# Peptides against a protein of PDB entry 3PBP, part 14

Target 1, 203 residues: chain A of PDB entry 3PBP
Amino acid sequence: LNEKDLNLILNKSLVMYESLDSTTDVIVKRNVIKQLQFVSKLHENWNSRFGKVDIQKEYRLAKVQGPFTINPFPGELYDYTATNIATILIDNGQNEIVCVSFDDGSLILLFKDLEMSMSWDVDNYVYNNSLVLIERVKLQREIKSLITLPEQLGKLYVISDNIIQQVNFMSWASTLSKCINESDLNPLAGLKFESKLEDIATI
Target 2, 203 residues: chain A of PDB entry 3PBP as posed
Amino acid sequence: LNEKDLNLILNKSLVMYESLDSTTDVIVKRNVIKQLQFVSKLHENWNSRFGKVDIQKEYRLAKVQGPFTINPFPGELYDYTATNIATILIDNGQNEIVCVSFDDGSLILLFKDLEMSMSWDVDNYVYNNSLVLIERVKLQREIKSLITLPEQLGKLYVISDNIIQQVNFMSWASTLSKSINESDLNPLAGLKFESKLEDIATI

## One batch from the design tools (peptide)

Design b1_p14_1 (made by RFdiffusion4)
Fold by OpenDDE base, seed 2:
Structure b1_p14_1 (fold): chain B 203 residues (1-203), chain A 14 residues (1-14)
Amino acid sequence: as target 1 above (203 residues)
Amino acid sequence: LTIREKIGNYLRNL
């Protein structure tokens, strides 16, 4: 992210915020507001001479609520602690990928194989969250926060101390979305679950 | 099985 990319994200976040009306779903509204607040704070910190993005802890914890069972769980991560969670839309419907970060600098991308309403409400514990491992991305960085932009399908922004990176998984997520929507598994055959990692900005 | 469950089973077997 150069200043231009940050401005682009800010502008997109502003456009999304401006699109919010009284008919907008409360969850969507809350997510767009949180995104705008986050990007605005990033922009403010970027323009600050000291280059330190202090991201409030509140933006770090998108709590996917409830006990989640990840199966298979990567054995290498048993000794590590989950630090952040995010949900990334992969289409204009309800299909999403869950991302969890760990303190070893790993990201795991997860599929919800049960039809569950995404409850973003802290009080709505879904007791039976089944998650399937799709991909592990090793960043080997301290992950401070995960950011998603609803208008940017299959894109995750990872913020560390000195860099913002984009994880783009639309290479496989577009096919996954198609499989779900068409109720056809055939397009998954031979699909590689490899995300693209790009350095967007130095902070 | 739902399509999601079928996908889940496919992914677990990779």
Scores: peptide ipSAE 0.711, ipTM 0.966, DockQ to the pose 0.434
Fold by OpenDDE base, seed 1:
Structure b1_p14_1 (fold): chain B 203 residues (1-203), chain A 14 residues (1-14)
Amino acid sequence: as target 1 above (203 residues)
Amino acid sequence: LTIREKIGNYLRNL
């Protein structure tokens, strides 16, 4: 993400916030407010936390960065601020998991159950950005950055103050990918959505 | 419902 992209997301988040009325579901309203807080905080910290990320990786992140609704949103995270976002490939197709970090040291892993139409046109704003909570991982650390490698499916690297940790969710993501690709829900029955956390390096 | 929507509904009910 460059500053321009972040400004565009901020503007979209503001427009979405302004579109909220008395008929808007309370959960939707809260999620929009939290997204706005997230994007605003990212904007304030942009110059300090995000060095120049190379543009090509930015476009994939931009596909995730729009007004989105997380349903259900973890109630425990209502008082916390989102700090980072990443997208992790789970197969060689188009199946991805979205990860959001919070300032309490939590990660949430999210599924896109609808195609996110990023309408860049404010007038044709498609609100169809649906994200579903899969798992919450509590690291209890200040998360500085999230790193993904496209060749490493279902793996997220978390950088904190003194350690790099790997979150590996292929234990469930392989089954999820299969369910999507085969159009069969049966393999999800009894599946545990528990990621593996491993220390990779001390820094 | 698409398979993704069905998965989403399944996950919301966990």
Scores: peptide ipSAE 0.714, ipTM 0.966, DockQ to the pose 0.628
Fold by OpenDDE base, seed 3:
Structure b1_p14_1 (fold): chain B 203 residues (1-203), chain A 14 residues (1-14)
Amino acid sequence: as target 1 above (203 residues)
Amino acid sequence: LTIREKIGNYLRNL
């Protein structure tokens, strides 16, 4: 999503909102208002992210733009190209999930299993980020952008040509966060790594 | 192994 596409979505949502009158069904009104609120929050977060962009983005980009190894890598994605990357917070600490999208419409959710050694030693820059596959989500859509909201833990917004979808993985990410923070693996036993996909808005 | 490495190993074996 570029600023132009976001403005197009905002304009469409505003036109839909302005078309609401006293005769409009309450459910339709509620849905359009919710959509407008969502797009407005996206726009505010977009503007706030683009306005506050400089220093924190470079640090996050440096963390994700290094050479990374995904293990296991899904064999079905070998011939496909990565299109977008996002990092989603799962708690109020430093625990995060990495998401990569592919041109087949797949999302992969990834765990960083190496701790960032604060090696201040420029010479020991371990350039290799280890990433572990948690889940593959098949959307079967052209993924234009991935959006995250810092106040929404374990939620990823996927924008395609005609729809905004939410991927919610808090069903397993809350347990994963607990395991990390408590240094206990036992809660992972029998945990299903299945994210919830929901349609949020049509474009 | 760190807890993160242990989690990583667990996830790789699923």
Scores: peptide ipSAE 0.714, ipTM 0.967, DockQ to the pose 0.405
Fold by OpenDDE base, seed 5:
Structure b1_p14_1 (fold): chain B 203 residues (1-203), chain A 14 residues (1-14)
Amino acid sequence: as target 1 above (203 residues)
Amino acid sequence: LTIREKIGNYLRNL
């Protein structure tokens, strides 16, 4: 099993978990949860052993995307180190939220307020990645991994030492998507940028 | 300003 295979199994297990409803047989629910717990524990153990490599890959991805300017940047995070980065789709188009985790156990949810002009000149790629802070979520846990599923809009899975948590921001991201797609800011008025945090499984 | 830039400005002022 390589890291890619483990991630695929984990993603499959998360998709299976999200497919569980009130009509699902209790035995099926139990088996899916047990599978998720097992795979999550394997993933945690993998990240604990190889986490520097994953952080470096994600940091390489962050480097490939150029200098990120986060504005405003939370002053409390200046002394902390970014540990993971993820991109979460919020619609079936191109609208996405960027998430960055920190070693204090914080997540920040970020909006790209500049349209990436496809500059064909790879050598002159001025990566001016403007990012705007939307929300800070304090988990108070060591974040080992961030997982996103393309079929699950506005959902982020956070793996820490003993738990998988889901961050669901569709409460505001659906409105944000609408504002972008319709070129109308009015729906943002009075919108609360508060994500729902839910414990999915203990590891 | 693009809609994204307008949204960005709105979010910065919250």
Scores: peptide ipSAE 0.690, ipTM 0.967, DockQ to the pose 0.433

Design b1_p14_1_s1 (made by RFdiffusion4, then SolubleMPNN; from b1_p14_1, 6 letters changed)
Fold by OpenDDE base, seed 2:
Structure b1_p14_1_s1 (fold): chain B 203 residues (1-203), chain A 14 residues (1-14)
Amino acid sequence: as target 1 above (203 residues)
Amino acid sequence: MTIKEKIGEFLLNR
């Protein structure tokens, strides 16, 4: 993210915010608002002479609400603490990937194999969230925040102390989306679940 | 078994 990329994200976030109306789902509204607030704060801090993005703790702690199981859970992560969670849309049909970050700088990308609506509402405990491990991405950085843009399918923005990185998993997520929507598993055969990591900005 | 459950099984066993 140069200043231009940050402005692009801000503009997209603003367009999304402006698209919100009375018919928009409450969860979508809340997510877009949170995103806009976050990007606006990033933009404000970027223009500040000191380059420190102070990300509010509220934006860092997306908690999966309720008990969730990750299978398989990577043994290397047993000694580490989950720090952030994000949900990334992979199509326009509400198919999504869950991402969890850890304090070792790992990201895990997860598939929800049960049809449960991810409730972002603190009061809606989903008792049986099943998550299947797709990929582990090792960033070797302190992950401060995870950002998703609803208009950017299969993209996750990872914010650390000095850099914003993009994780792009559309290489496999497009196939996964197709498998779900067509009820056909055949396209998964031989598919590589390898995301592209790209440095966007120095913060 | 739903398609998502089948995908989950595939991902687990790959």
Scores: peptide ipSAE 0.685, ipTM 0.961, DockQ to the pose 0.416
Fold by OpenDDE base, seed 5:
Structure b1_p14_1_s1 (fold): chain B 203 residues (1-203), chain A 14 residues (1-14)
Amino acid sequence: as target 1 above (203 residues)
Amino acid sequence: MTIKEKIGEFLLNR
């Protein structure tokens, strides 16, 4: 089992979990949950052992001097280190939210307000990627990994030491997607940028 | 100013 295989199994287990409804047989439900718990524990152990938190790429995002500027950057996070990054699709048109986790247990949800111009000049690559802060979610947990599923729009799975949590931001991301696609800002008026946090499974 | 830039401005100023 390599990291890719483990991620594939984890993703499959998460998809299976989300497919569970009130009509699902209790035995099937229990088996899916047990599989999810097992694979999640393996994934956590894998990340802890193999240190592939590319903390360096993620740390480059959190510093104002990196290729990304975060505005506003939460002052409380200046002394903390970015630990994970994820990109979450919010529609089928490839609109996305960027999420960064920190070692204080915070998540920040970010909007890319500038399109990356392909600089064909490698030497003059102006690393000025603007990211705008949408929301800060405080989990108060050590975040081990972030998981996204392309078929699950506006959902982020957060793996911590003892729990998998889902962050669902479709409450505002559906409106944001509409604003982008229709070129209309009016639907943003009075919108609350508050994500739903839900416990999915204990590890 | 693109729609994304306008959204960014909105988010920054809210």
Scores: peptide ipSAE 0.683, ipTM 0.964, DockQ to the pose 0.419
Fold by OpenDDE base, seed 4:
Parts: structure tokens; C-alpha cells; sequence
Structure b1_p14_1_s1 (fold): chain B 203 residues (1-203), chain A 14 residues (1-14)
């Protein structure tokens, strides 16, 4: 079992968990939860053993794409280190939210207000990728990994030592997606940028 | 200013 295979199994287990509904047999629910717990524990142990922060491909891309500026940067996070980066799709049109975790157990949700395509144009080389702060979520846990599922829009899975948590930001991201796609800012007026945090499984 | 830049400005000024 390699890291990629483990991540694939974890992703499949998360998808299977999210497919559970009120009509699902109790035994099936219990088995899926147990599988998710087991795979999550394996993933945790894997990350701990290999010292590989599952720096999602996005972090490699971030290093290749140059420095990021976060505005405003939360003053409380200046003394903390970014541990993980994830990109979460909010629609099928390639609109995305960037998430960064810190060693204080914070997540920041970020909007890319500049298109990366302009940074590849030699004539319009944006040396700094602009990221705008949307929300800070304080988990108060050591964040081991961030997982995103392409089939699950606006959902981020956070793996810590003893728990998997889901951050669901579709409450505002659906409106944000609409604003981008329709080129209309009006729906943002009065919108609350508050994500839902849910405990998925204990590890 | 693009729609994304306008959204960024909105988010910054809220």
C-alpha cells in the first residue's frame, strides 16, 4: 500500500460515508463508519511515519506559482506555521476556494481574486498571487491532513489525531459561485461567510 | 476590474 493508494481508499471511504442516508441499514452504516475510522487511522499513521505532510499537489503548484499574499492576514497567525494547503471546488466551472491550515489548529478559507492564467502571461506576470481572507475556522486541533473530494463541492475533510471533521462552506460558496458565473455582486450583500463544522468519525 | 477582483474588494471591505 502506497500513499496514493491509501488516499484513494480514504477518499472512497469518505464518499461512501456521505452516501449514507436515513434509509441505509444500520449494519451498513456501522460498517462504513468502522471502515472510515480504520482508513483514517492508517492515513494518520502513514503521515506520521513518513513525515510527509500530504502537501496536496496544490502546494507544489503554489511553490511553482510564486509567493502568495493573504489579505488581510490574521495577526494571530503571524507566529504560526502553515501546515497544509488544499483547493476545494465550489462548482463544475473550476471556481475554487483555497484552504490553508496552521499549527495552531486554524483553517483559513481564501478567495483567489486574480486569475493564475495572467501569471503565465510573460507580459502580465503577477509575481504575487492575491488571496483574500473569507473565513477563519478555529479547530483547536493538530491538523494532520486536508482532504478534498472532487465529487463533493464546498466540502473539506480535516484529519486530526483522533477525529475527522467536515468543513462545509456551501452556505456561502454557492452564492459566490453564482456571483462569479453571472458577473453579479448583488447576491453577496448580507451573506454570512460562516462554514458548518461537523464531526464525521472518531479515529 | 474583473468580477473576481470586485469580489476580492468586497471581501476585503466587509
Amino acid sequence: as target 1 above (203 residues)
Amino acid sequence: MTIKEKIGEFLLNR
Scores: peptide ipSAE 0.681, ipTM 0.963, DockQ to the pose 0.393
Fold by OpenDDE base, seed 3:
Structure b1_p14_1_s1 (fold): chain B 203 residues (1-203), chain A 14 residues (1-14)
Amino acid sequence: as target 1 above (203 residues)
Amino acid sequence: MTIKEKIGEFLLNR
């Protein structure tokens, strides 16, 4: 992400916000506003603290201070730019999936396998946060925004062109949540990490 | 290794 890309995302988010009318669902409106606020805050922080730091392929997640390493990073995405980021709750225990969109129309679903311990010990400063690739979803659309609903676990709304699509990953995220909460990996054996994509609305 | 780290390893090696 560079300043130009961030401006593009901001402009797209503004255009989307301006397209919201009285018929738009209140929840969708609220989330578009929250996203606009997030992108605007990123833009402000970008101008103030992020000099022309070529944010190399390190995703600085706003909630997670530090560089992020995505492993494995899909080779096909090396030439593409990340456009949006979202965090989706999978349970009420604050377990979450990170989603990143790219300008090729790909979504990657990511697992945070390291807990950020703020080690105040300078010697134990974990400079890199780990994100593990769960799934790549190819939409083949220009992704304008990602919307999450706190009351809808394991669901991501993707806005592209004239369509809102839902990505539902509760088919595997419920099992993942169970594994975390019970400290048991056995339920992951043979689990398919395949999300369901559905068209929700034409914009 | 935490459960999350074990899950990460599983996801990486599947």
Scores: peptide ipSAE 0.681, ipTM 0.962, DockQ to the pose 0.468

Design b1_p14_1_s2 (made by RFdiffusion4, then SolubleMPNN; from b1_p14_1, 5 letters changed)
Fold by OpenDDE base, seed 3:
Structure b1_p14_1_s2 (fold): chain B 203 residues (1-203), chain A 14 residues (1-14)
Amino acid sequence: as target 1 above (203 residues)
Amino acid sequence: MTIKEKIGEFLRNR
């Protein structure tokens, strides 16, 4: 999603909103208002992010630009190209999930099991970025962008040509966060790593 | 092995 695409979605949402009159069905009104509120929040977060993002993007991109090893890597994705990357907070303690999209319309949700220790003393920056596969979500759509909202833990917004979808993984990410914070693995036993996919808005 | 490494191992072996 570029600024032009966001403006196009915003304009479409505004045109739909402006078409609402006293005769419009209450459900339709509510849905259009919710969509407009959502797109407006995305636009504000986009503007607030793009205005603040210059320094933090470089630092996050520097953390994400190392050779990443995804293990296990889904064999079906070897023939496909990664298109987008996002990092989603799962708590206020800096625990995060990495999401990568592919040109087949797949999303992979990844766990960072190694903390980057910057050893300042050795010219060999071995950026061993270990990423572990948690879940593969097949959308079967061309993924244009991935959007995250800082105030929305464990939620990813996927933008395609005709739809905005939400991936919600708090069903398992809350347990994962607890396991990290309490240093206890027991709650992971029998946990289903299945995210909820919902349609948020048609574009 | 850190808790994150243990979680990573669990996730790889499931």
Scores: peptide ipSAE 0.707, ipTM 0.966, DockQ to the pose 0.431
Fold by OpenDDE base, seed 5:
Structure b1_p14_1_s2 (fold): chain B 203 residues (1-203), chain A 14 residues (1-14)
Amino acid sequence: as target 1 above (203 residues)
Amino acid sequence: MTIKEKIGEFLRNR
């Protein structure tokens, strides 16, 4: 079993968990939860043993020279290091949210307000990726991994030492998607950018 | 100014 295979099994287990409803048999629910817990524990052990430091590519979100400019950047995060990055689809189109985790246990949800013009000038990769802060979620946990499922719009799974949590931002992302697609800003007025955090499984 | 840029401006100024 390699890391890729383990991630695929974890993703499959998460999809199976999300498919559980009120009509699902209790035995099936229990088995899916146990499988998710087992695979999640394996994933944690894999990340810890193989010293794949999730590329602490210090995405030094350097304000000026980094591939990404976050505005506004939370002042409280200046002393902390980015640990993980993920992109989450919010519709069946091309609209996505960027998530960055930090070693303080914070998540930031970010909007790309500029489309990357592919500048073909290899030497002048001014990756001026503008990212706008939407929300900061404080988990107060060591974040080991971020998982996204393409079939699950506006959902992010956060793996820490002892728990899997789901961040669901469709409460505001559905409106944001509508604003983009209809070219109308009016629905953003009075919108609360507050994600739902739910504990999925203990590890 | 694109719709995304306008959204970005809104999000920065809220």
Scores: peptide ipSAE 0.693, ipTM 0.967, DockQ to the pose 0.436
Fold by OpenDDE base, seed 2:
Structure b1_p14_1_s2 (fold): chain B 203 residues (1-203), chain A 14 residues (1-14)
Amino acid sequence: as target 1 above (203 residues)
Amino acid sequence: MTIKEKIGEFLRNR
């Protein structure tokens, strides 16, 4: 991320915020507001001569709110704690990928194989969230926050102490979306579930 | 079994 990329994210976040109206779902509204606040704070800190983006814990867009079952669960992560959760749209419909970060610097990308509304409300326990492991991405960084842009399908922004990285999984998520929408599994055969990692900004 | 459930099964068994 250069200043230009940060400005682009800020502009997109502003456009999303401006699109909010009285008919907007409360969860969507909260997420967009939190994103805008976060990006605005990043922009403020970037323009500050001291280059340290102190990402306050309050800017964590989503906390891991259980209970959810991940199957298979990576054995290497049993000793680690989930730190953040995000939902990333993969099409203009309702198809989404769930991402969970861990304190070892791992990201797991997850598929919801059951139609369950993810409750982002701390008080609304969704008791039976079934999640299937798609991919594990090892960043080996302290993950402070996960950011998603609804206009950017299959893209996750990972914020650590000194860098913003983009995880782009549209290489496989486009096929997955097609499989869901067409009710055809055949395109999944031989598909590689490998996301692209790109450094966007040094913070 | 829904398409999502079938996809889930595929992903678990790969």
Scores: peptide ipSAE 0.712, ipTM 0.965, DockQ to the pose 0.434
Fold by OpenDDE base, seed 1:
Structure b1_p14_1_s2 (fold): chain B 203 residues (1-203), chain A 14 residues (1-14)
Amino acid sequence: as target 1 above (203 residues)
Amino acid sequence: MTIKEKIGEFLRNR
């Protein structure tokens, strides 16, 4: 995820929050609020590292359709702060995994089950934009940065204080890509969503 | 429901 993508998610989360009314389901309200808190913390961390982004300007220019919620969100991470975000390609067809790191040393790998659309119609909020939790990887390290290489499918590089680690999720992402491309869910049955962690270099 | 939506549902319900 680049800065624009983060801003888009934040804007979507804000729009969803603003769309909450008395008729909205309590679980939905809670999820939206938690998502907004998450994305806001992520944005704060982003701004602290890369400079202040004028979210308000983009919010005015692009009404984002619908809330982005991470469902399910790991309850253990509610008290932690998101530190980094990345997108990793899993195939040449533009299928990607979203990764978010936390200050507890956790990574979450997320699937975009809906395409992000910009809403141009204020009244037609598509409330259905979801990120789905695939895996939580516990590194138990301070994550400084996430690096992805476009030529390396299903690989994430995690930089911590003293090491660079590779998270390789092609063990399941290849199957996921196949399911998308062939429109067949059967290969997901019994699939383990367990990434391989490997130390690449000491810093 | 798109294949991605079906995958999302699968992933949520596992």
Scores: peptide ipSAE 0.711, ipTM 0.965, DockQ to the pose 0.649

Design b1_p14_1_s3 (made by RFdiffusion4, then SolubleMPNN; from b1_p14_1, 6 letters changed)
Fold by OpenDDE base, seed 5:
Structure b1_p14_1_s3 (fold): chain B 203 residues (1-203), chain A 14 residues (1-14)
Amino acid sequence: as target 1 above (203 residues)
Amino acid sequence: MSIKEKIGEFLRNR
């Protein structure tokens, strides 16, 4: 099993979990949960053994001179290090949210307000990636991995040492998607940018 | 200003 295969099995297990409803047989539910717990534990052990892929280097550079400007940047996170990144689709188009995790156990949800102009000048990669802070979610856990499923809009799975949590931001992301697609800002007025956090499984 | 830029401005100023 390589990391890619493990991620695929984990993703499949998460999809199976989300397919569970009130009509699902209790034995099936139990088996899916047990499978998810097992695969998640394997994933945690994998990440601990092979080291954090140095997402840290790409994000440490993002503070002042990196290709990404986060504005506003939470002042409380200046002393912390980014640990993971994920991109989450919010509609069936191209609208997405960027999530960054930090070693304090925070997640930040970010909006790309500028489209990346591909500057073809290889030497002048002006990555002017403007990112806007939408929400900070404090998990108070060591975040090991971020998982997204393309078929699950506005959902992020957070793997920590002993738990898988789902962050669901469709409460505001559906409105944001509508605003983009209809070119109307009015629905953002009074919108609360508060994601739902749910414990999915203990590892 | 694109709709995304306007959204960005809104999000920064809220």
Scores: peptide ipSAE 0.690, ipTM 0.967, DockQ to the pose 0.438
Fold by OpenDDE base, seed 1:
Structure b1_p14_1_s3 (fold): chain B 203 residues (1-203), chain A 14 residues (1-14)
Amino acid sequence: as target 1 above (203 residues)
Amino acid sequence: MSIKEKIGEFLRNR
């Protein structure tokens, strides 16, 4: 994710929050609030590192089509702060995994099951989850940065205080890519969503 | 439902 994507996510979360009323299911309401808290923390961290992003202009000009949330969100991460975000390509067809790091040293790997779009229709609130939890990787380190290389599919580099680690998720992402490209879900049956973690260099 | 939506549903329900 880049700054624009983060702003879009935040705008979606805000629109979803504003759409909550007395008829909204309690679980949906809770998920929206938790998602907004998550994205707000992410945005705060982004602003602290890269400067303040003015999302208000975009929010006023266009609404995001439908609500945005991560489902399921790991309950253990509700009290932690999102520190970094990255997007990793898994194929040459623009399929990608979203990764978010937390201050507990966790990574979450997320699938975009819906494309994010801007809507001019103020009244069209489609309650759809657009990010799905694939895997939680616990590094137990302070994550300083996430690096991706476009030529290295399904690989994420994690920089901590004293080490660079590679997270390689091609063990499952290759199958996921195949499922998307062939429009067949069968290869996902029994697939383990377990990434490989390797130490690359001490720093 | 798109293939991505179906994958999302699979991933949520596993």
Scores: peptide ipSAE 0.713, ipTM 0.966, DockQ to the pose 0.639
Fold by OpenDDE base, seed 3:
Structure b1_p14_1_s3 (fold): chain B 203 residues (1-203), chain A 14 residues (1-14)
Amino acid sequence: as target 1 above (203 residues)
Amino acid sequence: MSIKEKIGEFLRNR
């Protein structure tokens, strides 16, 4: 999503809002208001976090040179290209999930199991960025952008051509956060790593 | 092995 696309969505949402009158169904009114509130929050967060910084600095994790190793890497994604990356907080202790989108419409949710050791040895920058696959979510859509809201833990917003979807992984991320903070793995036993996908707004 | 490394191992082996 570029500023132009966000403005287009905002304008469409405003036009829909302005079309509301006393005869409009209460459910339709509620939905349009919720959509406008959502897009407005996205716009505010866009302006606050990204300023006029051209999102063109997409860290294209080029397949070959990214210091990031994803293990296991889904074999089905080998021929596809990563399109977007996002980091989502799961607690207030700076624990985070990494999400990468692909041009097949897949999302992968990843865990950082190694902390970046800055080896100050100039000659051996071993950036061993280990990422572990948690979940693959198949959207079957062209993913234009990934958006996160800092006040919304374990939530990712996926923008495609015609829809904004929310991926909510707090069902498992709350347990993962607890395991990290308490240094106990037992709560992970039998845990389902299944995110909830829901439609938020039509574009 | 840190707790994060143990979690990583669990996630890889499940």
Scores: peptide ipSAE 0.709, ipTM 0.966, DockQ to the pose 0.430
Fold by OpenDDE base, seed 4:
Structure b1_p14_1_s3 (fold): chain B 203 residues (1-203), chain A 14 residues (1-14)
Amino acid sequence: as target 1 above (203 residues)
Amino acid sequence: MSIKEKIGEFLRNR
């Protein structure tokens, strides 16, 4: 993690925190607070060791708000609660993957097969989002927060109690982006939809 | 059917 990445994470965490209201789900609220606490601590440690990091406040809140139709939906997740949602850009053309975390420590990576407007406003609910399951990643940890960095295509940061992990899906997302942009499905044949998981930092 | 819809169908049927 470099200074720029830390600033982006902190900025995003602040924006998410500022977006909390009385209607925000208790789990989401708790996760955002925990994320902010963690990132703030990381920022303090960074400042003490490497110098002051200035935070540029950018209000970039992209929320995918449900209800969503996920097809197929992993049957094992019916008994679990969704805890976080994030959108990750895979190219500069606004193609994105949706990620949802669950309280079992699972992540699902989802493709929007229908063009729907992203909600940038908490009040703008999308009532009929079609989402397709790409991959399930089992972290076996309590997922507290999801972080995305706009400059980091196909990367998701997952915060748990004691660790930040990176999920990198550019191995398949680059091909998916190409398929979308070129209107050609052929490159998907035989493609493995397996993301790379890496430990980034211990908390 | 858009390319995204075709991709969605592919992903559902794999």
Scores: peptide ipSAE 0.714, ipTM 0.966, DockQ to the pose 0.457

